# Peptides against a protein of PDB entry 7BBL, part 45

Target 1, 86 residues: chain A of PDB entry 7BBL
Amino acid sequence: IAQESLESQEQRARAALRERYLRSLLAMVGHQVSFTLHEGVRVAAHFGATDLDVANFYVSQLQTPIGVQAEALLRCSDIISYTFKP

## One batch from the design tools (peptide; made by RFdiffusion4, then SolubleMPNN)

Design b2_p12_6_s1 (from b2_p12_6 with E5R Q10R)
Fold by OpenDDE base, seed 2:
Structure b2_p12_6_s1 (fold): chain B 86 residues (1-86), chain A 12 residues (1-12)
Amino acid sequence: as target 1 above (86 residues)
Amino acid sequence: AIEERLAEARAV
């Protein structure tokens, strides 16, 4: 039995992580999410959706240090991490 | 900076 190559194993690992991420997005829909951003900034918002390449988060009730926005767009590149309760 | 982008982050 031919052993799977290292690069093939890594490809499967990346695919698994990608799937977990996408499923996480589905679980976030309609829930309040806490986002950790750069420069020590933290915000909270209700997750709505992302664009096709998941470059942006479309959210509502965005609570920021400078105020609340009813509808907003968060750049994924600004996000270090996020947490929520499914 | 982050705060400037957040201030202009209105979706639409």
Scores: peptide ipSAE 0.363, ipTM 0.837, DockQ to the pose 0.024
Fold by OpenDDE base, seed 1:
Structure b2_p12_6_s1 (fold): chain B 86 residues (1-86), chain A 12 residues (1-12)
Amino acid sequence: as target 1 above (86 residues)
Amino acid sequence: AIEERLAEARAV
């Protein structure tokens, strides 16, 4: 019985999720995105780009609880989730 | 904390 290994199945699953993620980043370009961060913080910003290893989000018009920053860098590790209109 | 990083979030 030919069956794909569990490791291979997991790899394919990870690859699929990664692809979805990367496609979402492409779709985000130029759009306002609502970010849910740790500690209950939520911000909104126009997505510009990420660095090559997707460690940081470069955004503009970052709306924070204390004001708006024209250009800003968000640490991806701080982001729990995001939503936007494609 | 997250808020401290947001305060220093200005992009270079």
Scores: peptide ipSAE 0.371, ipTM 0.839, DockQ to the pose 0.024
Fold by OpenDDE base, seed 3:
Structure b2_p12_6_s1 (fold): chain B 86 residues (1-86), chain A 12 residues (1-12)
Amino acid sequence: as target 1 above (86 residues)
Amino acid sequence: AIEERLAEARAV
């Protein structure tokens, strides 16, 4: 059998990572999520939805160092990582 | 500037 090209292997790897990301979004719906942001900031919020085009996370009960926002928007570009309990 | 964005994070 023919060996898969390096470029094809990289493409499959990117696709796999993208799928894992999308599945995590589905799994976090309705759950409290801990977000690690830039500048050492960490927040917690209940995940509502994401906007793939605008690159936003729509959340509720956002706990920040300066208070709680009942409904809030997090920029995806501000998020380094997140964790939650499925 | 991230703290400023959090201060204004209220969804519209």
Scores: peptide ipSAE 0.365, ipTM 0.836, DockQ to the pose 0.024
Fold by OpenDDE base, seed 5:
Structure b2_p12_6_s1 (fold): chain B 86 residues (1-86), chain A 12 residues (1-12)
Amino acid sequence: as target 1 above (86 residues)
Amino acid sequence: AIEERLAEARAV
């Protein structure tokens, strides 16, 4: 019986994780999300959308330590993790 | 650096 190569297994694993990530974005739409950023900073915002390469998060009512922004752009590379209630 | 980017994060 043919055995799938290690490289192929890793590729499928990455694809599965990517799919789960994208589905979480869909579930996030319209909800308030708590974001953990670098340097111990935490913010909250309502998720709107992301761009085509998922480099940026378009959010509203961004609550930051220095104030609230009605509409804002978060860099995905600044985000360590996020939580929300579906 | 993070807070600096948050201050300029307003979307156009």
Scores: peptide ipSAE 0.370, ipTM 0.839, DockQ to the pose 0.024

Design b2_p12_6_s2 (from b2_p12_6, 4 letters changed)
Fold by OpenDDE base, seed 2:
Structure b2_p12_6_s2 (fold): chain B 86 residues (1-86), chain A 12 residues (1-12)
Amino acid sequence: as target 1 above (86 residues)
Amino acid sequence: ALEAALAEARAV
């Protein structure tokens, strides 16, 4: 049995994680998502879309500690994690 | 960053 190289296994794992991520983006469309940002900041927003390179999240009804923004752009690099109910 | 924007808003 030819064992797949470690590099090939890692490549498949990265591809699987990327696919899972992209599917999560599709699944969250129109749902309220809770985002964990840096420094313990947590916000909630309705997910709209991402840009072509998935660098930004376009969201609505962004609930922040200082108020609600009707429309907002979250940079992917500012997001540590997110959760939502499909 | 949103954190920076929030920090700036808190400083006002």
Scores: peptide ipSAE 0.038, ipTM 0.604, DockQ to the pose 0.018
Fold by OpenDDE base, seed 1:
Structure b2_p12_6_s2 (fold): chain B 86 residues (1-86), chain A 12 residues (1-12)
Amino acid sequence: as target 1 above (86 residues)
Amino acid sequence: ALEAALAEARAV
């Protein structure tokens, strides 16, 4: 039985993580997500979609410290972390 | 960005 190379195992692991991430994004659709932004700012929004490179998050009903935005675009670089209930 | 996103996916 040919043992899978370390490089092949690492490639499989990266592919599995990417698939898990993409499935998580699909699970977020229509759900409220809590985002932690820079400077300790926390916002909540309904998740809509991301672009292909996940550079941007398209969200609705964005609850910010200064009010609610019906629709908004969050840059991935502005997001430290997020959480949601699937 | 992708590495951070994959780290978040581990928490789900």
Scores: peptide ipSAE 0.021, ipTM 0.557, DockQ to the pose 0.063
Fold by OpenDDE base, seed 3:
Structure b2_p12_6_s2 (fold): chain B 86 residues (1-86), chain A 12 residues (1-12)
Amino acid sequence: as target 1 above (86 residues)
Amino acid sequence: ALEAALAEARAV
């Protein structure tokens, strides 16, 4: 049995993670999402859309420590993690 | 970064 190369195994693992990520984005539509940012900052917002290439999150009703922003753009580089209830 | 902008705004 020809063993799959290590590179091919890693590629499959990356593809599986990417698929899970994309499915999570689809599941986020219309839901409030909790975002964990750097330095322990946490915000909540309604998910609108994302640019899959740039990984920008277009959100509404962004609850921040200084108040609610009606419309906002969150950059992927600012986000450590997110969670939501499907 | 958003967190830096928010931190600056909180300091005002």
Scores: peptide ipSAE 0.040, ipTM 0.612, DockQ to the pose 0.018
Fold by OpenDDE base, seed 4:
Structure b2_p12_6_s2 (fold): chain B 86 residues (1-86), chain A 12 residues (1-12)
Amino acid sequence: as target 1 above (86 residues)
Amino acid sequence: ALEAALAEARAV
């Protein structure tokens, strides 16, 4: 039985995690998502899409402490975490 | 970007 190399196992693991993430994004489309940003800021928005390298999140109805933005762009680097109900 | 995406995929 040919033992799969450690590098090959790691590559498959990374690919599986990436696929899981992308599927999670698809499941998120149109749902309200709670985003945790830096400095303890939390916002809620409806997820729309990401760009090609997943550097930005396109969202709608962004609820911020100072009001609601109909359309907005969140940088992935500004997001600490998020949660949503599938 | 990839590191953040992989970290998120673990958390979900």
Scores: peptide ipSAE 0.021, ipTM 0.561, DockQ to the pose 0.069

Design b2_p12_6_s3 (from b2_p12_6 with E5A Q10R)
Fold by OpenDDE base, seed 2:
Structure b2_p12_6_s3 (fold): chain B 86 residues (1-86), chain A 12 residues (1-12)
Amino acid sequence: as target 1 above (86 residues)
Amino acid sequence: AIEEALAEARAV
Protein backbone atom coordinates (compact mmCIF):
# COMPACT_ATOMS: atom_id res chain seq x y z
CA ILE B 1 0.00 0.00 0.00
CA ALA B 2 1.58 3.27 -1.11
CA GLN B 3 1.82 5.58 1.88
CA GLU B 4 0.56 9.10 1.33
CA SER B 5 3.35 11.68 1.32
CA LEU B 6 3.82 14.00 4.27
CA GLU B 7 3.03 16.95 2.01
CA SER B 8 -0.25 15.38 0.95
CA GLN B 9 -1.14 14.63 4.57
CA GLU B 10 -0.47 18.27 5.50
CA GLN B 11 -2.61 19.44 2.59
CA ARG B 12 -5.52 17.31 3.78
CA ALA B 13 -5.07 18.59 7.32
CA ARG B 14 -5.17 22.22 6.10
CA ALA B 15 -8.26 21.48 4.05
CA ALA B 16 -9.99 19.94 7.07
CA LEU B 17 -9.17 22.97 9.22
CA ARG B 18 -10.43 25.32 6.52
CA GLU B 19 -13.67 23.38 6.24
CA ARG B 20 -14.20 23.49 9.99
CA TYR B 21 -13.47 27.21 10.04
CA LEU B 22 -15.93 27.94 7.25
CA ARG B 23 -18.62 25.85 8.94
CA SER B 24 -18.11 27.82 12.13
CA LEU B 25 -18.56 31.10 10.24
CA LEU B 26 -21.86 29.89 8.86
CA ALA B 27 -22.99 28.70 12.27
CA MET B 28 -22.17 31.95 14.07
CA VAL B 29 -24.32 34.17 11.85
CA GLY B 30 -26.91 35.95 13.95
CA HIS B 31 -25.38 34.85 17.24
CA GLN B 32 -23.43 36.59 19.93
CA VAL B 33 -19.87 35.37 19.79
CA SER B 34 -17.22 35.58 22.47
CA PHE B 35 -13.84 36.39 20.97
CA THR B 36 -10.52 35.85 22.63
CA LEU B 37 -8.00 38.40 21.42
CA HIS B 38 -4.33 38.82 22.15
CA GLU B 39 -3.10 39.56 25.66
CA GLY B 40 -6.05 37.71 27.18
CA VAL B 41 -8.58 40.33 26.07
CA ARG B 42 -12.09 38.97 25.64
CA VAL B 43 -14.88 40.70 23.78
CA ALA B 44 -18.38 39.73 22.77
CA ALA B 45 -20.24 40.77 19.65
CA HIS B 46 -23.03 39.80 17.32
CA PHE B 47 -21.60 38.37 14.14
CA GLY B 48 -22.73 39.96 10.90
CA ALA B 49 -20.50 38.98 8.03
CA THR B 50 -16.96 38.34 6.93
CA ASP B 51 -14.92 38.86 3.82
CA LEU B 52 -12.79 35.77 3.43
CA ASP B 53 -10.18 37.59 1.35
CA VAL B 54 -9.99 40.77 3.42
CA ALA B 55 -10.08 38.68 6.59
CA ASN B 56 -12.32 41.08 8.47
CA PHE B 57 -15.32 40.31 10.64
CA TYR B 58 -18.18 42.75 10.58
CA VAL B 59 -19.77 42.70 14.01
CA SER B 60 -22.31 44.66 15.99
CA GLN B 61 -22.71 45.48 19.67
CA LEU B 62 -19.04 44.89 20.34
CA GLN B 63 -18.59 44.70 24.09
CA THR B 64 -15.07 45.76 24.98
CA PRO B 65 -13.47 46.32 28.38
CA ILE B 66 -13.97 50.08 27.93
CA GLY B 67 -17.45 50.14 26.43
CA VAL B 68 -19.77 49.05 23.65
CA GLN B 69 -19.16 49.85 20.01
CA ALA B 70 -22.30 49.66 17.90
CA GLU B 71 -20.51 48.45 14.79
CA ALA B 72 -16.93 47.35 14.27
CA LEU B 73 -14.53 45.46 12.10
CA LEU B 74 -12.38 42.83 13.75
CA ARG B 75 -9.35 41.62 11.89
CA CYS B 76 -9.05 37.86 11.74
CA SER B 77 -5.40 38.18 12.72
CA ASP B 78 -6.46 39.77 16.00
CA ILE B 79 -8.62 36.79 16.94
CA ILE B 80 -7.13 33.78 18.68
CA SER B 81 -10.36 31.88 19.26
CA TYR B 82 -14.09 32.25 19.63
CA THR B 83 -17.05 30.47 21.17
CA PHE B 84 -20.78 30.70 20.64
CA LYS B 85 -24.01 28.87 21.26
CA PRO B 86 -25.43 27.53 17.97
CA ALA A 1 -5.48 33.31 14.55
CA ILE A 2 -8.25 30.70 14.81
CA GLU A 3 -6.63 28.45 12.22
CA GLU A 4 -3.50 28.15 14.32
CA ALA A 5 -5.53 27.57 17.48
CA LEU A 6 -7.45 24.75 15.79
CA ALA A 7 -4.21 23.20 14.59
CA GLU A 8 -2.73 23.33 18.09
CA ALA A 9 -5.87 21.83 19.63
CA ARG A 10 -5.67 18.88 17.22
CA ALA A 11 -2.02 18.30 18.05
CA VAL A 12 -2.81 17.77 21.76
Scores: peptide ipSAE 0.020, ipTM 0.533, DockQ to the pose 0.059
Fold by OpenDDE base, seed 3:
Structure b2_p12_6_s3 (fold): chain B 86 residues (1-86), chain A 12 residues (1-12)
Amino acid sequence: as target 1 above (86 residues)
Amino acid sequence: AIEEALAEARAV
């Protein structure tokens, strides 16, 4: 029985994470999402879409410390984590 | 970045 190499196991693990991430993006469409940004900043917004390389998040009703923005663009690099109810 | 954070979280 040929044992799967460590490298192949790691590759499968990375692929599983990628699939999970992409499915989370699909699940969050139309829902209010809480985003944790740098410096302890937290915002909430309705998720709309991402661009092709998932570099940006297009959102609506963005609740920020200084007010609500009807539409906004969040850079993926600014986002540490997010949570939502499916 | 979210992608990096997910990768790091599973490496622990």
Scores: peptide ipSAE 0.021, ipTM 0.531, DockQ to the pose 0.063
Fold by OpenDDE base, seed 5:
Structure b2_p12_6_s3 (fold): chain B 86 residues (1-86), chain A 12 residues (1-12)
Amino acid sequence: as target 1 above (86 residues)
Amino acid sequence: AIEEALAEARAV
């Protein structure tokens, strides 16, 4: 029985995570999302759209410590994690 | 980014 190579296992794992990530983006539509940014900054916003090529999250009603922004852009590179209720 | 964080979580 040929054992799957480590590289193949890692590739499958990455593929599964990518699919999970993309599906999570679809699931965010119409929901308020809590974003964890660097330096312990946390914000909440309604998901509008994402641009995977530019790696931007376009959100509305962004709640920040300084106030609420009606429309805002979050760079994916600045986002550590996010949570939402499906 | 989150996609990298998820990948790192699987490396543990």
Scores: peptide ipSAE 0.024, ipTM 0.540, DockQ to the pose 0.064
Fold by OpenDDE base, seed 4:
Structure b2_p12_6_s3 (fold): chain B 86 residues (1-86), chain A 12 residues (1-12)
Amino acid sequence: as target 1 above (86 residues)
Amino acid sequence: AIEEALAEARAV
């Protein structure tokens, strides 16, 4: 039985995670998403889109500790994690 | 680029 190399296994794992991420973005469109930011800050917003390099999240109705922003830009570098229901 | 961004996200 030809055993797949470690490098090949890692490559498939990376590809699977990348695909999963992109699919999550599609599933997220129009849904309210809970974002965990640095310093324990949690916000909720409706996902709109990302830019081509997936560096920014364009969101609406961003609920922050200090109020609601109708439209906002979340940089990926500011986001630790997010959750949503498809 | 999206490829680079996704690679970085995997590394962190």
Scores: peptide ipSAE 0.021, ipTM 0.535, DockQ to the pose 0.171

Design b2_p12_7_s1
Fold by OpenDDE base, seed 5:
Structure b2_p12_7_s1 (fold): chain B 86 residues (1-86), chain A 12 residues (1-12)
Amino acid sequence: as target 1 above (86 residues)
Amino acid sequence: LAALDAAARAAL
């Protein structure tokens, strides 16, 4: 059995991770998401949308340590992780 | 972070 090349295996692995990520974005639509940011900052917000390159999260009802913002933009580079209940 | 801190401060 010809073993798949390392490059082909890496390509499939990246594609699978990308698909899982995109599915998570679809699953969070309309849900409250808990975001973990740097320095132990945690915020919660309703997911609205992302931009086409998924560089930003557009969110509503952003709960921050200092108050609630009706609408906000979270940069993906500021986000360590997120969790939500599907 | 600085943008979140600025946005959060602007909301007060």
Scores: peptide ipSAE 0.048, ipTM 0.681, DockQ to the pose 0.028
Fold by OpenDDE base, seed 2:
Structure b2_p12_7_s1 (fold): chain B 86 residues (1-86), chain A 12 residues (1-12)
Amino acid sequence: as target 1 above (86 residues)
Amino acid sequence: LAALDAAARAAL
């Protein structure tokens, strides 16, 4: 049995994580998403779209500690995690 | 905080 190289195993693992990420974006459409940001900050927003090249989330009704924004742009680099109900 | 402050200022 030719054992797959460690590099090939890592490549498949990265591809599987990328697929799961993309599927999560599709599942977010029309849902309120809770985002966990740095410093324990949590916000909620309706998912609109992503820019895959710039790694941004376009969201609406962004609930923040300082108020609600009708439309906003969240950077992926600011997001630690997200949760939503499918 | 700085990112939320920047996003808040960009929406004003």
Scores: peptide ipSAE 0.052, ipTM 0.690, DockQ to the pose 0.032
Fold by OpenDDE base, seed 1:
Structure b2_p12_7_s1 (fold): chain B 86 residues (1-86), chain A 12 residues (1-12)
Amino acid sequence: as target 1 above (86 residues)
Amino acid sequence: LAALDAAARAAL
């Protein structure tokens, strides 16, 4: 049995992570998502869309510590993690 | 922070 190269194993791992990410974006459409930001800040919003090139999340009903915003743009670089109920 | 800054700017 030819052992798969380390590079091929890493490529499969990256592809699997990318697929899981994209599937999570599809699954969160129309749902409220909890975002964990830097410094332990947590916000909740309804998912709208992402721009993969600009690295943004378009969201609605953004609940922040300072109030609710009807529509917002979250930069992906500000997001550590997210969770939602599918 | 910058997401909160964007949220704060769009609430004005």
Scores: peptide ipSAE 0.061, ipTM 0.696, DockQ to the pose 0.032
Fold by OpenDDE base, seed 4:
Structure b2_p12_7_s1 (fold): chain B 86 residues (1-86), chain A 12 residues (1-12)
Amino acid sequence: as target 1 above (86 residues)
Amino acid sequence: LAALDAAARAAL
């Protein structure tokens, strides 16, 4: 049994994670997404698009503790996690 | 947190 190299295993794992991420983006289109930000801040917004180069989330109807923004840009570096109902 | 700072500025 040719043991797959550690590098090949890591490459497959990275590819699987990237595929899962991209599939999640497709699944959230048109849905309200709950974002967990730093400092315990949670916001909800409708997913619009992502910028692949800058890793930004373009969202609409952003519900914040201080009000609703019609459109907003969330930085990926500010996002700890997200969840949505498919 | 620039996104939250932008949100705070837009609400004020």
Scores: peptide ipSAE 0.051, ipTM 0.686, DockQ to the pose 0.028

Design b2_p12_7_s2
Fold by OpenDDE base, seed 5:
Structure b2_p12_7_s2 (fold): chain B 86 residues (1-86), chain A 12 residues (1-12)
Amino acid sequence: as target 1 above (86 residues)
Amino acid sequence: LAELDARARAAL
């Protein structure tokens, strides 16, 4: 049995992670999501979509410590973690 | 992206 190269194993691992991430986005659509941001900030919003490069999250009804924003754009780099009920 | 992909693996 030819052992798959380390590079090929890493490529498959990256592809599997990307697929799981994309599936999580699909499962999130239309649900309220709790986002943990930097500085201990937590917000809740309804997930709408991402852009093509998944750099930004389009959300609605963003609940922040200073008020509610009807529509907002969250940068992926600002998000530490998220949780939702599927 | 890479960090979110790693976290998605832990959650799913």
Scores: peptide ipSAE 0.025, ipTM 0.592, DockQ to the pose 0.066
Fold by OpenDDE base, seed 4:
Structure b2_p12_7_s2 (fold): chain B 86 residues (1-86), chain A 12 residues (1-12)
Amino acid sequence: as target 1 above (86 residues)
Amino acid sequence: LAELDARARAAL
């Protein structure tokens, strides 16, 4: 059995991670999500949508340390991680 | 959309 090349294994791993990520986005719809941002900042918001390239999270009821924003845009580059309950 | 959401939730 020819061992799959390391590059091919990495490609499959990236594809699996991407699929898992996209599934998480679908599962977020209508749920409150906790986002961990830089500098240890944590916010919570209701997930609305992403743009086509998944560069931004459109959210509502964004709870921040300085108040609540009715609607907001979170850039993916600002997000370290997120968690939610399905 | 709702069906895709349900499938995604079931897969996580």
Scores: peptide ipSAE 0.018, ipTM 0.527, DockQ to the pose 0.122
Fold by OpenDDE base, seed 1:
Structure b2_p12_7_s2 (fold): chain B 86 residues (1-86), chain A 12 residues (1-12)
Amino acid sequence: as target 1 above (86 residues)
Amino acid sequence: LAELDARARAAL
């Protein structure tokens, strides 16, 4: 069995991570998500959708240190990680 | 693409 090149293995690993990320977005629909932002800031919101390039998160009931926003956009660039209960 | 890969890693 010819071993796949290191480059081919890396390409498949990246594709698997992309698929897992997209599936996580689908699993978030209707759930409260905890987002970790820069400098240890944490917010919670109900996930709505993303745009076509997955550059923004459309969320509702965004709990921030300064209050609750009914609707908001979170830029992906501002988000370090997220967690939710499926 | 690079950002998507960074997000996928940060979610794990």
Scores: peptide ipSAE 0.026, ipTM 0.591, DockQ to the pose 0.075; fails the geometry check
Fold by OpenDDE base, seed 3:
Structure b2_p12_7_s2 (fold): chain B 86 residues (1-86), chain A 12 residues (1-12)
Amino acid sequence: as target 1 above (86 residues)
Amino acid sequence: LAELDARARAAL
């Protein structure tokens, strides 16, 4: 049995994580997501889409401390974590 | 991307 190289094992592990991530994005579509931002700010919004490099989240009904935004763009760099129920 | 992949893994 040819032992798979360490590099090939790492490549497979990265591919598996990427597949899981992409599946999570698909599962988020149309669902309410809770986002934790910097300074302890928490917002909730309906997930719409991301751009190709997942640099931005397009969301609707963004609940903020100062009111609701019908549509908004969240930068991934502003997001510490998120949770949703599939 | 790797950090986003880790966050998405934690959300599932």
Scores: peptide ipSAE 0.025, ipTM 0.592, DockQ to the pose 0.072

Design b2_p12_7_s3
Fold by OpenDDE base, seed 4:
Structure b2_p12_7_s3 (fold): chain B 86 residues (1-86), chain A 12 residues (1-12)
Amino acid sequence: as target 1 above (86 residues)
Amino acid sequence: LEALDAEARAAL
């Protein structure tokens, strides 16, 4: 049994995580998503789109602690985690 | 960026 190198295993793990992430974006379309941001801030929004580099989330009906924004841009660097129901 | 997008397209 050719044991895959550690590097090959890590590469496959990274590829699987990337695929899972991209599939999650597709599944997220049109759904309300709960985002956890820095400093324990949690917001909810409808996912609209992302840019080609997946650096930004374009969302609608962003519920923030200070009110609702009809449309907003969330940078991926501002997002710690997200959850949604497909 | 193109490499990530190409890998993304191949995974979908």
Scores: peptide ipSAE 0.023, ipTM 0.587, DockQ to the pose 0.211
Fold by OpenDDE base, seed 2:
Structure b2_p12_7_s3 (fold): chain B 86 residues (1-86), chain A 12 residues (1-12)
Amino acid sequence: as target 1 above (86 residues)
Amino acid sequence: LEALDAEARAAL
């Protein structure tokens, strides 16, 4: 059995993670999402859209510790994790 | 990234 190269295994792992990510984006549509940002900051917002290349989330009704923003862009790099109820 | 995204999208 030819062992798949380590590089090929890593490529498959990345593909699987990206698939899971894309599935999560589809499932987020129309839902309020809780985002964990750096420094333990948590925000909630309605998911609008994302650009996979720009790595931004367009969100609405962003609840922050200091108030609500009707519309906002969240950088993916600022997001540690997110949760939502499908 | 784009090729990986294409493969990931095709699997959805």
Scores: peptide ipSAE 0.032, ipTM 0.610, DockQ to the pose 0.262
Fold by OpenDDE base, seed 5:
Structure b2_p12_7_s3 (fold): chain B 86 residues (1-86), chain A 12 residues (1-12)
Amino acid sequence: as target 1 above (86 residues)
Amino acid sequence: LEALDAEARAAL
């Protein structure tokens, strides 16, 4: 039984995570998403789109501590985590 | 980024 290399196992794990991520983006369409940002900041917004490289989230009705923004851009690098109800 | 997209597409 050829044992799969460690590198191959890691590659499969990364691929599975990427698949899950992309599927989560599709599942977010039309849903309100809660984003956790740095410094414990949490915002909620309706998912609109991402750019091709998934560097940014384009969202609507962004609820922030200082008010609601009709449309906003969230940088993926600023996002620690997100949750939504499918 | 394109490399990530290529690998992600291969996983789908």
Scores: peptide ipSAE 0.032, ipTM 0.616, DockQ to the pose 0.162
Fold by OpenDDE base, seed 3:
Structure b2_p12_7_s3 (fold): chain B 86 residues (1-86), chain A 12 residues (1-12)
Amino acid sequence: as target 1 above (86 residues)
Amino acid sequence: LEALDAEARAAL
């Protein structure tokens, strides 16, 4: 039984995580998502799309501590975590 | 993308 190389195992693990993440983005479309930002700031918005490198989230109805923005751009680097109901 | 590669390495 040829043992799969460590490099091949790592490549498969990366591919599985990428697929899972992309499927999660598809599941977010049209749903309200809760985002946790730095310093304990929490916002909620409807997910619209991401760019090709997933550097930004395009969202609508962004609920912030200072009001609601109809449309906004969230940088992925500003997001610690997010949650939604599929 | 780079974050996912880092998570994959940390999980193995």
Scores: peptide ipSAE 0.030, ipTM 0.618, DockQ to the pose 0.052

Design b2_p12_7_s4
Fold by OpenDDE base, seed 4:
Structure b2_p12_7_s4 (fold): chain B 86 residues (1-86), chain A 12 residues (1-12)
Amino acid sequence: as target 1 above (86 residues)
Amino acid sequence: LAELDRAAAAAL
């Protein structure tokens, strides 16, 4: 029984996680998402899209501590976590 | 692509 290499197993695992993430993005479209940012900042916004390299989140109705922005761009690097209700 | 890996890790 040819055992799949560890590297191949890790590659498949990473691919599965990426697929799950992308499916999650699709599920987020149009829904309000709660984002946790650095320094304990939490914002809520409707998810619109990401760019091709998933470097940014395009969102609408961004609720921030200082007000609401109709449309905004969140850097993925600034996001610690997010949650949404499907 | 590094962001995808971070997001995948955060989704666990």
Scores: peptide ipSAE 0.057, ipTM 0.644, DockQ to the pose 0.075
Fold by OpenDDE base, seed 5:
Structure b2_p12_7_s4 (fold): chain B 86 residues (1-86), chain A 12 residues (1-12)
Amino acid sequence: as target 1 above (86 residues)
Amino acid sequence: LAELDRAAAAAL
């Protein structure tokens, strides 16, 4: 049995993660998402769109510790994790 | 995408 190369295994793993990520974005549409940011900051917002190249989340009704923003941009690099109910 | 793949891997 030819063992799949480590590089090929890693490539498949990355592809699976990409698929899961993209499916999660589709599932977010129309839902409130809870985002965990650095320093323990948590915000909630309605998902609008994302820019895959710039790695930004465009959201609405962003609930922050200092108030609610009607529209906002979240950088993916600032996001540790997110959760939502599908 | 590549950075998101790594972040998604860490979150799973």
Scores: peptide ipSAE 0.044, ipTM 0.628, DockQ to the pose 0.069
Fold by OpenDDE base, seed 1:
Structure b2_p12_7_s4 (fold): chain B 86 residues (1-86), chain A 12 residues (1-12)
Amino acid sequence: as target 1 above (86 residues)
Amino acid sequence: LAELDRAAAAAL
């Protein structure tokens, strides 16, 4: 039985994570999402769209500790994690 | 691709 190469295993793992991410994007459309940012900052916003190439989140009603932004851009590099109720 | 991998990590 030819064992799958390590590289192939890693590629499949990455593909599975990417699929999970894309499915999460579909599921969060129109929902409020809680984002965990660096330094323990947490914000909530309605998901609008994302740029698949640049991985930016375009959101509305961004609730921050210092106020609400009607529309905002969150960079994926600033996001540690997110959660939402599907 | 790297940004997508980062976004995938954020979704875990």
Scores: peptide ipSAE 0.059, ipTM 0.648, DockQ to the pose 0.090
Fold by OpenDDE base, seed 3:
Structure b2_p12_7_s4 (fold): chain B 86 residues (1-86), chain A 12 residues (1-12)
Amino acid sequence: as target 1 above (86 residues)
Amino acid sequence: LAELDRAAAAAL
């Protein structure tokens, strides 16, 4: 049995992570998501849409330390992690 | 993207 190359194994692992990410985006639709931003800032918002190329998150009812924004754009570079209940 | 991919993979 020809052993799969290390590069091929890594490519399959990356593809599996990408699939999970895409499935998470579908699961986020209509749910409140908690975002962890830099410097320990945490915000919550309803997921609206994302641009898969730019990884911008279009959200509504963004709860921030300063107040609530009805609509907002979160850039991927500002986000460390996110969590939600499906 | 890679960090989001990992965080999302951990949530599923």
Scores: peptide ipSAE 0.042, ipTM 0.638, DockQ to the pose 0.071

